# Peptides against a protein of PDB entry 3C66: the designs that were tried, part 105

Target 1, 189 residues: chain A of PDB entry 3C66
Amino acid sequence: KSWANLFEKNDFFFRYKFYLEITAYTRGSDEQHLKWSGLVESKVRLLVMKLEVLAGIKIAHPFTKPFESSYCCPTEDDYEMIQDKYGSHKTETALNALKLVTDENKEEESIKDAPKAYLSTMYIGLDFNIENKKEKVDIHIPCTEFVNLCRSFNEDYGDHKVFNLALRFVKGYDLPDEVFDENEKRPSK

## One batch from the design tools (peptide; made by RFdiffusion4, then SolubleMPNN)

Design b2_p21_5_s2 (from b2_p21_5, 8 letters changed)
Fold by OpenDDE base, seed 3:
Structure b2_p21_5_s2 (fold): chain B 189 residues (1-189), chain A 21 residues (1-21)
Amino acid sequence: as target 1 above (189 residues)
Amino acid sequence: MESSYNEKSLKKENFTFIPEK
């Protein structure tokens, strides 16, 4: 049985208290995003391996599927806003100021020809070795190495106006709404 | 402590946490 078949999507976002979100951003073409996000996604396994060897981490479990979204993004300021606000339930409501691209609206002329920001988000569930000590866990090094690995793959990915990468450490109750089905209740604090 | 890490915010402080029970 493949590891993918062991976990139903429905319990992953309730299983852990902590998650690491990895979001690839592209303000450009769908083709550019496909290449960038595909690269980032291909390296997530390496990040997991680096996290698992840390003494403070008991489990680093990647969710197998990315979450994908796109917004009409007419300005650089809008692109910065997306990167600032996305990935937290507390802040994601700010994205309502932008036009979300959907299957229903993507063929509208005003949306079809508009500049877009594409997002692909991977999630890693984290379980920590909390036994007996308020030990400070530092995942900065693995995360930095991961970013450097992704950015160094192609010189074109050095253009921060087009390609961005964010990692966010989030508590389960502050996960974005996109990870929950309409019938699922968000974890309480 | 909201540990958001934007590549622009690759600050050690954003990735250092004490897991709360």
Scores: peptide ipSAE 0.187, ipTM 0.779, DockQ to the pose 0.324; fails the geometry check
Fold by OpenDDE base, seed 2:
Structure b2_p21_5_s2 (fold): chain B 189 residues (1-189), chain A 21 residues (1-21)
Amino acid sequence: as target 1 above (189 residues)
Amino acid sequence: MESSYNEKSLKKENFTFIPEK
């Protein structure tokens, strides 16, 4: 399969057993989120490069498009809940307690002026060199460096009340529903 | 163990293992 085929949504989220999710969170304005998420997205390639050079990683392949969502987020607790529950199929149902902002509802008065949490999620498919069962792959270092890189870009991004960044290591069968089309069956264990 | 790495939860333990099958 050409690398080009791996950029197709349908193949990408079935191709790997493991994914690294990178989610930029913003509880603020759309403009703030665009800046923050845009920065994070711009640095994902650097993370990929750092992952690729790890001996235990055979492939680190980014999905090219972010997944975007936004929720009405009236409280800080809601924002924490979003960050806790998002990114896993096991927990994402908790987000149903919040109002998802859609193109259909965004102009509703109750939604338009409501505080919002914006989410942009990038995915990296990971394939590991299993042959050497002995080599623990520590992706903590690259991930930490990535976070530090993003946070250090602007002092404003130090405000965790507004800007957050999460990295989640997820198995393919536990990917959020957003990555699958309605007709696609979730990968089995 | 949900290996979610929120900056608040960048626990090294969540990144140190290739999950076995």
Scores: peptide ipSAE 0.170, ipTM 0.776, DockQ to the pose 0.266; fails the geometry check
Fold by OpenDDE base, seed 5:
Structure b2_p21_5_s2 (fold): chain B 189 residues (1-189), chain A 21 residues (1-21)
Amino acid sequence: as target 1 above (189 residues)
Amino acid sequence: MESSYNEKSLKKENFTFIPEK
């Protein structure tokens, strides 16, 4: 099947056993988030290129569309909780303690003017060369270089109270619910 | 092992894994 068919949402999140999640976080304005997430998204292709050349990686395939979400985030502790709990099905239920901003509720007075945390998440599907006797795959270096590249672009992005970036290695059965349609069953272990 | 990178904890251990069949 051509690479083109892998960009269909339905096949992408069932095709790989492993995924790398890249999440840009912003606790601030929508404008700040658009700039930060746009920068991060623009650099994902460079990370893919660095992953593909690793001997242990057979395929690194990016999903082309980000997943967008936002929460009412009144405190710094709430912002830390979002960063800790988001990106895994095992932990994402903790986010139910926060108010998710939706198209239906965004104009409510209590939500409209509230401090918000914005999230943009990119996914990379990973396939590994298991037959090559190298028991361990290390993607730390490419990931660190990617983070440094994003953070060094503008001095304003050094403010960790506003801007954050996370990379999470996740198994397909532990992907967040957001990647599946309501009628889709999560991959089984 | 769940491997998460939070910039506060760029631990190499979080990005070193053995692919399971």
Scores: peptide ipSAE 0.185, ipTM 0.774, DockQ to the pose 0.318; fails the geometry check
Fold by OpenDDE base, seed 1:
Structure b2_p21_5_s2 (fold): chain B 189 residues (1-189), chain A 21 residues (1-21)
Amino acid sequence: as target 1 above (189 residues)
Amino acid sequence: MESSYNEKSLKKENFTFIPEK
């Protein structure tokens, strides 16, 4: 099956048992987020290359489109909560306590001038070489190198009050709702 | 084992797993 067919949203989030989520967070301006998320997104290909050469990984396939969301984020505690709860179906319901910014509500006075947290999430589907040996796969090194690469690009990105980066290893059944269409059934355990 | 990496939790344990079929 050609790589071209994997860019169709419909099969990507059902194809793999495991995914690596890469989320760029920004509590600041839209311009700050565009720069930060754009940088992170530009480096994902390097992470994929490092993952593919690991003996335990058969395939590391990036989904090309980022998922974008933003929330009204009045406090630092709200920002920490977003980072803790986002990226898993088990925990994402906690985000319902925050106001999601939409095209419909973004011009409301209470939302327009409110502090915001912006999120951009990239997904990598992972297929492992399941040989009969219960071999441990360790992706810590390439993930750490990726984070260091993104953070070292500009000193301003060292401000964790504004800019954050998270990597989450998730199973397909625990992917966030954002990756599925309304009519799609979530993968079973 | 679900592994979340926040820069605050770069524990090797969070990124070491045995892929189960």
Scores: peptide ipSAE 0.178, ipTM 0.774, DockQ to the pose 0.306; fails the geometry check

Design b2_p21_5_s3 (from b2_p21_5, 6 letters changed)
Fold by OpenDDE base, seed 2:
Structure b2_p21_5_s3 (fold): chain B 189 residues (1-189), chain A 21 residues (1-21)
Amino acid sequence: as target 1 above (189 residues)
Amino acid sequence: MKSSYNEKDLKKENFTFIPEE
């Protein structure tokens, strides 16, 4: 498959058994999120490069577009819940307890002025070298470096009450519903 | 093993073991 085909949604989220999710969280303004998520997104390529050079990683391919969502997030506990539950099909149903902000409802008085958590998620498809079944692939270092790179860009990003960054290793069958079209069947185990 | 790494979880001890298929 051409590199271009890997950026097609229908191919990308079925192509790999493993994905790395990179989610930028912002509980604040849309402007704050735009800056934060934009920064994170801009650095994903560097993470990919670092992943690709790991002996255990055969392929690290980023999906080209972030997935964007926002929720009414009235409390810090809600924000923690979002960070805990988002990014896995197994747990994402918990997010139904929160009001998803949509273009249709964003102007509602109860939503417009409500505290919000913004999410931008980037995906990296991973293929591993299986030749050495015994080799543990540790992606901790490149992930840590990535986080540090993002956090160090601006001191304001050190406020974890506002800005958060999470990396999640997920199997294809446990990808969030957002990555699939309504007519697409979730990958099986 | 945590499949999710919040920055708080990015400790050296938190490595993702990719299970063999």
Scores: peptide ipSAE 0.184, ipTM 0.773, DockQ to the pose 0.225; fails the geometry check
Fold by OpenDDE base, seed 3:
Structure b2_p21_5_s3 (fold): chain B 189 residues (1-189), chain A 21 residues (1-21)
Amino acid sequence: as target 1 above (189 residues)
Amino acid sequence: MKSSYNEKDLKKENFTFIPEE
């Protein structure tokens, strides 16, 4: 059995105290996003491998599937706001100012032809070695290498107006609502 | 402690110890 078959969504987001979110952003076409997000997703395993060997990290476990969303994004400021506010329960409510694209509304005239920002987010559950409380865990190197690897794949990905990549360290109780089912209660502090 | 790392912020100085609690 592949590890992918062993972990269900409902257990994964309650198992760890800490998560690393990897979000690929695209303000452009769905085709552009498919290529960009697909590339980023394909490299997550390499990041995991680099994280696992760091002192202070006991476990780095990727979730198997990305979370996908898209917003009407008429301005560059809106795109920056999405990148700033997404990925935390504390800040995600700010995104309510934007129109979320859904299967129900995607064919509406005001949405169909509107500029869009696409998001694909991968999650890594993190467990730390508590015995090394005095040791600083620095993920700078593996994260930088990961970003460079993604950006260097194609020159087109150098356009930050279109393609962006962010990593966010999040506590379990501050995970976005998207990771929980409607019948699930988010972890408490 | 900064919890988010946009690629523009991936500087060594921005990375500190990740809390264990």
Scores: peptide ipSAE 0.149, ipTM 0.771, DockQ to the pose 0.264
Fold by OpenDDE base, seed 5:
Structure b2_p21_5_s3 (fold): chain B 189 residues (1-189), chain A 21 residues (1-21)
Amino acid sequence: as target 1 above (189 residues)
Amino acid sequence: MKSSYNEKDLKKENFTFIPEE
């Protein structure tokens, strides 16, 4: 398959052993989230470019569409919990303690005006050159630079009570359920 | 030879910025 075909969901989350998840979090308004997530998403291409030029990286391939979710988030502790537990199949069940906002329930009185945490997640599939073990490549360097770039863009994004950003390295078998269709089975170890 | 990862060195790692309690 051409690179173009890998931008389709159908096989992207089965193609790679490793993924980098980039999640923009916002505990505030949807407008705040749109600005923050839009900024983060606009910079993902720069991160990909920095990853691709590393000798240890064979492929860094972004999935073209973000995954969007939101939760009722009444407390700061809930917001911390979301950031800790989201992005891994091993831990995401803890999110069941919170109310997921859906198109079906978003107009309910108890949900509509409730404090919310918004999540936008981008995925990068990774393939590595592992034959040469003489020197180690650290992907945390370009990841840190990416975070700094996003945070420094606007002073308002310095408010960690509202705006947060996470990068998570995940194996394919530990991807969140959101990336798979109901009839799909997650990759095995 | 180019720098590389060993798969065993590719551990799960999360860079998360969360609000302080």
Scores: peptide ipSAE 0.078, ipTM 0.564, DockQ to the pose 0.046; fails the geometry check
Fold by OpenDDE base, seed 4:
Structure b2_p21_5_s3 (fold): chain B 189 residues (1-189), chain A 21 residues (1-21)
Amino acid sequence: as target 1 above (189 residues)
Amino acid sequence: MKSSYNEKDLKKENFTFIPEE
C-alpha cells in the first residue's frame, strides 16, 4: 500500500496493531520547544529507514503530523511524571493531576506565566513479519542511533532538565486519546 | 517487556525486544 493511500483514508491509528511513539519534551520556552521538536521531527524519516531494513519489520509508516500538548509543570518531578505517564492510555490518566494548557485557559494568569512542559509526538505505524512471530524484534540500535543523532546536533540539547526525547512502543488499543476524534472509538484489544 | 525507551534505557549495553503479538 502506497503512503498516499494511508493519508487518504484517515485510518492511520486503526491500521496497525503496533505503533512507535516519538515524543520530544521541553520544559522551557515555546521557542526552545519549537527548535527541539522541529529537529526531532526532521530526523524521524531517518529512523523509519533504519526500522524498515530490520528483518522483523515489514512496514514502518510515519504519521506526518505531530501531536502537540503542553502542561503546567512547576517541578522537575512533574516533568519526570509526564515523561513516565504520557503516551499510553493505561497511564495517561495520571496526567490529570497536572493542568493541561488549552486554548481556553492559556491566557489565565495562573497558567500564562507558569513553567510549562511542551510535548510533540510523532507516530510510526509498525507491521511485523508473521514468519517471525516467535522471534522478538530488537529496535534498540535504530532507536539509540536516532537519539544520538538528535542530541548531537546542538550541545544545548544535552540539558536533560530542559530537553528530553522518548520512544514508546504501544499497541493500537493503548494509544493516547489525543489520536482519536471524539466520534471515533478506540481499537479493541 | 519494557514498552518505553527513554535515553536511560537506550544505553549501548541495553537491548529491548518487542513482541510481534
Scores: peptide ipSAE 0.165, ipTM 0.769, DockQ to the pose 0.262; fails the geometry check

Design b2_p21_5_s4 (from b2_p21_5, 8 letters changed)
Fold by OpenDDE base, seed 1:
Structure b2_p21_5_s4 (fold): chain B 189 residues (1-189), chain A 21 residues (1-21)
Amino acid sequence: as target 1 above (189 residues)
Amino acid sequence: MESAYNEKSLKKENFTFVPDK
């Protein structure tokens, strides 16, 4: 059975205690972002395969669709702030200082021609094998290999002013609000 | 510990200690 048929959105973000977030950032054109995020997304399966073979990981399950957002991003400092604050419920409120681009506002003159930061985020649910006496799992190697694989694909992706990639390990109770529907209660600690 | 890994901080420390619980 393909992973695609196993989880409706509703259960995925409640099923695991731990998640790995993979976010592709682009401060540039939508075309640049589509190429960058599409590349990153295409490699997530390889990361999952590398995680699954680790002795401390019982399950690594990718969510099938990216979460996408964009912000007006007039400065490099704003772009750094987005990368620092995004991906955690504890810090995401800082993004309220920026203008979120929506279908309703994207044609406004102040937004249409403004510099933008685009975000595409993939989620991997993680279940750890507690019975294996290794109290700690090291996922650094698979994550580093994944980043190197994405960055090495095109030399243009070496421009950190435009293209960035972040991996964040988060607990289910600290997932961003975007993963929950308005009527869903965030997981408790 | 919550480990945010930005490429700017490829430090092994960010992923060395994934808690089991």
Scores: peptide ipSAE 0.180, ipTM 0.771, DockQ to the pose 0.289
Fold by OpenDDE base, seed 2:
Structure b2_p21_5_s4 (fold): chain B 189 residues (1-189), chain A 21 residues (1-21)
Amino acid sequence: as target 1 above (189 residues)
Amino acid sequence: MESAYNEKSLKKENFTFVPDK
């Protein structure tokens, strides 16, 4: 398959056993989220470059499009819950306790003016050099550098009540439902 | 181990893994 085909949703989320999820969270305005997520997204390429040079990483392939979602988020506890539960099929069902904002409901009076948490998630497919079964791959450094790079861009991004950034290492079978189409079967373990 | 890095959870342990074949 051409490299171009690896950017197709249907192939991408079945191609790799492992994924790195990068989620920008914003509890604030859509404008705040647009700036924050846009920044994070703009730096993903740098993270990819740092991952690719690691001896244990054979391939780090970004999915080019973010996944966008937003929830009514009336409390800080709800915001913490979103950050804890999002990004894993195992835990994402907890988000059903919150109102997902959709194009159909966004104009409802109870939703329109409600506090919201915005989420933008980027995915990187990972293939590892497994020839040495014993080699631990440590991606902590490049991930930390990435977070620091994003946070340092603007002082406002230091407000963790508003802006958050999460990186999650996820197996393909535990990817969120959002990455699969209705007709797609989740990868098996 | 929930491999979620929230900045609050940037534990090295969450980003150190042995890829299972």
Scores: peptide ipSAE 0.195, ipTM 0.775, DockQ to the pose 0.321; fails the geometry check
Fold by OpenDDE base, seed 5:
Structure b2_p21_5_s4 (fold): chain B 189 residues (1-189), chain A 21 residues (1-21)
Amino acid sequence: as target 1 above (189 residues)
Amino acid sequence: MESAYNEKSLKKENFTFVPDK
């Protein structure tokens, strides 16, 4: 199968044992989110390049499309809860306490004018070199540099009440439900 | 261990462990 087929959703979330999730959060307007998430997405390729040169990483492969979601987010505590619980199958059920915004409900008066948290999530599939099992692969440096690069782009992004960025290292069996189609079975442990 | 890097929790500890295959 050509490397081009790795970008198709069909097998990407079954191909790797490990994933790096990059989520841009915005509690504000859709316009604010589009600018912030677009910036983050534009820098993902730079992170991939930095990951690929690490001796312990065999493959760092980005998924081509972000996953988009939004929640009614009336309080700062709700926004912190979203950032804590999102991105893991073990914890994502806590988000059921919040109203997910959908195409079907977005025009409802109670949702339309409500404060919202917007989420854009990018995925990188990771394969590690087995021979280097004794050497801890430290991905902290490239991840920190990536966050600093995104935050330093505009002073407005320094407002953590509005703009946030998270990176999460996740096993394939603990990926969020959003990455699988209704007919797809989650990878086993 | 779930390795979540939230900017509020930029703990190096979350990314130092790559689990074995």
Scores: peptide ipSAE 0.178, ipTM 0.772, DockQ to the pose 0.272
Fold by OpenDDE base, seed 4:
Structure b2_p21_5_s4 (fold): chain B 189 residues (1-189), chain A 21 residues (1-21)
Amino acid sequence: as target 1 above (189 residues)
Amino acid sequence: MESAYNEKSLKKENFTFVPDK
């Protein structure tokens, strides 16, 4: 089966039971986010390589495109809430308390001038070795190394008030709604 | 177990899981 079929969006989010979400957060300008998210995205391949060599991981397959979203984020507490609630279908409904920025509303005065949190999310599909099912798989080291690599690239990225990075391990049935088209049914537990 | 790793929550526990069958 050609590698080409692996990159169709529709198959990717149904193909794996487990996903690693990598989200770059920026509470600042669009330019700041573009630089930060672009850096994070550029390093995802290195994380994949580190994951693939782990004995417990059979496959680590990145999705090729980031998912982009932005919210009006008037307070630091809102920014913390976004980072806590985003990336899981179970918790993402809490984000409805914030104004999602869309192409339809972005020119509204109340949105245009509002502080924003920008999100860019990369997905890695994970398949684990069945023989190791009795053993805990630990991806903490490669994930920590990845975070350190991103943060150490520029001193400005040390400002957690502006730049944040999250890695979330998620089951396919708990992926955010953004990864599915309106006509797609969410994977069942 | 769903483990969200925020740098604020870089707990080894959040990245240690047993894959379900």
Scores: peptide ipSAE 0.200, ipTM 0.777, DockQ to the pose 0.312; fails the geometry check

Design b2_p21_6_s1 (from b2_p21_6, 6 letters changed)
Fold by OpenDDE base, seed 5:
Structure b2_p21_6_s1 (fold): chain B 189 residues (1-189), chain A 21 residues (1-21)
Amino acid sequence: as target 1 above (189 residues)
Amino acid sequence: PPLAPLAKSFNPEDFIFIPDE
């Protein structure tokens, strides 16, 4: 099977038991987010390379496209809530308290001029070595190096009120609904 | 130097796991 078939959306989110989510957050302008998310996305390949050399990791496979979303985010508390609740099916229902920005509603006066949080999420599928299944796998180092690399690129990215970067380790059954099509059934535990 | 504390949402403990648990 060609490498091309491994990158089809439909198979990617069912292929792995474990995923690493990388989310770039911006509470600001679309232009600020485009620069920030574009930087983060450009560095994901370096993280993959660092993960692949770990003895406990058999495969680290990036999904090729980010998932983009934005919410009306009137307060700093809302922005903290988004960062806490996003990226897990167990917690994402809390985001229903916020107004999701869509192509249908983006021109509404109440949404157009509202403060927004922008999200760009990259996924890495992880397969672990069977021999090491009983051993503790530590991906903290490469993940921390990645975040530091992104945050240190520009002094502006040190402002946690505007720019954030989160990594989350997620099981396939707990992936956000956004990764599945309407006709796809979520992986079972 | 201690790596600057990542975003409030980054818990280092979440990146240390046993794959079969």
Scores: peptide ipSAE 0.116, ipTM 0.707, DockQ to the pose 0.442
Fold by OpenDDE base, seed 4:
Structure b2_p21_6_s1 (fold): chain B 189 residues (1-189), chain A 21 residues (1-21)
Amino acid sequence: as target 1 above (189 residues)
Amino acid sequence: PPLAPLAKSFNPEDFIFIPDE
């Protein structure tokens, strides 16, 4: 199948055992988030290229579309909690303590004027070389270089109170619910 | 330049893994 057919959502989150999640966080305005997330998204291809050349990585395949979410985020502690709990099915239930902003509720007065955390999440499916399955694979270097690249692009992106960037390695069975349609069953262990 | 942390909640060790089945 051509690489083009691999970008269809339908099997992407079932195709790989492992995923790298790249989440751009913004506690601020929608405009700030649009600029930040757009920058991060524009650099994901560079990360993919760096991952693909690692001996332990057979395939690094980006999903083409970000997942967008936003939460009412009244406090800095809430923002830290979002960053800690988001991106894993095991922990995402903790986010239920926060108000998810939806198209249905975004115009409610209590939500409209509330401080918000915006999230844009990109996914990279990872396949590893069989020969290295028993060996440690280190993706720390390319991931750190990616974060540094994004954070250093503009001085404003150094403000961790507003802008954050997290990378999370997850197993397919531990992907967030957002990646699956209502009729899709989560991959088993 | 000092390497920026990947996230406050993430350790470098989280990116060193055995891709076991």
Scores: peptide ipSAE 0.120, ipTM 0.715, DockQ to the pose 0.511
Fold by OpenDDE base, seed 3:
Structure b2_p21_6_s1 (fold): chain B 189 residues (1-189), chain A 21 residues (1-21)
Amino acid sequence: as target 1 above (189 residues)
Amino acid sequence: PPLAPLAKSFNPEDFIFIPDE
């Protein structure tokens, strides 16, 4: 009963000071991305379970809907740039150098046949046990185990030229613009 | 086997933090 009322979409990105972003990247076909992102998404629950048992973590709450985007990605350098710049408000403006694929432009000949990078991003809101304000919380182990689990599932997912998986720890004020509606004000510092 | 990096620019310190008030 208690979890169901938390699914009102409106406050998730304002509820927590800290978020873990999980982004599955694919430079290839839509079919390749669907398989890869679907695998990653299916394992997020296991990561949540591993986070929840850490003494420093009070709550690890996954947002249930992935955020989907795709870019024209003609080069490997563009693909590296996407992976470097995506997932932070501070850096996401660099992605404006690439063509975002939209429903309005996807049928344009120059976009339709172009190499693409696909992105699927899951968010986990984090609340911490602050009882000992001086204690460091280390989530490196469960995050690394998660990446290894996803990457080892199929041999094809070892190809970093096609498939990538990144985890990013972000503050609420540094979340990407995609998580906010046009009428929502970004959390301030 | 070596643990896979969390990102190309992954710094383990980015996952070790003190929750600020």
Scores: peptide ipSAE 0.120, ipTM 0.711, DockQ to the pose 0.500; fails the geometry check
Fold by OpenDDE base, seed 1:
Structure b2_p21_6_s1 (fold): chain B 189 residues (1-189), chain A 21 residues (1-21)
Amino acid sequence: as target 1 above (189 residues)
Amino acid sequence: PPLAPLAKSFNPEDFIFIPDE
């Protein structure tokens, strides 16, 4: 049975103390985002394989589905703010200053034709070997290789005004609200 | 090849950690 069938959404975000978030950002068209995020998502398996062979990592388990969101993003400063604030419960409240695009509002004239930032986020749950708790774990190399692999695929993905890719290491209690259902309690510290 | 500057959000120090309990 593939690991994909082992975890329902509800168990995955409570299963690990640590997560690696991989977010593809696009300030442009939905078509541009679909191509960019689809590329990033297609490479996540390679990152997982590189993480699993590191000393001190016991398990690197990807969540199977991306989380999708989009915001009205009229300025480059708004786009930088999204990239700075997204992916942490501590900082995500700053995104309330922007208009979230929803199925209910996407056809409104002020939203439909507005510049947008699109976000697609993949999660990897991390479990570490207890015996190596005192050992420094460095995931910088596989993460850098992953970013370079995605960014080098097409010259257009070098344009940081349009396409961005961020990796964030987060604790389970600091995961974004999007990963939990409304009836779920966030993991405690 | 020059490492493409990791996005401003990619701090190398954030990827070097000791798993605290």
Scores: peptide ipSAE 0.106, ipTM 0.705, DockQ to the pose 0.505

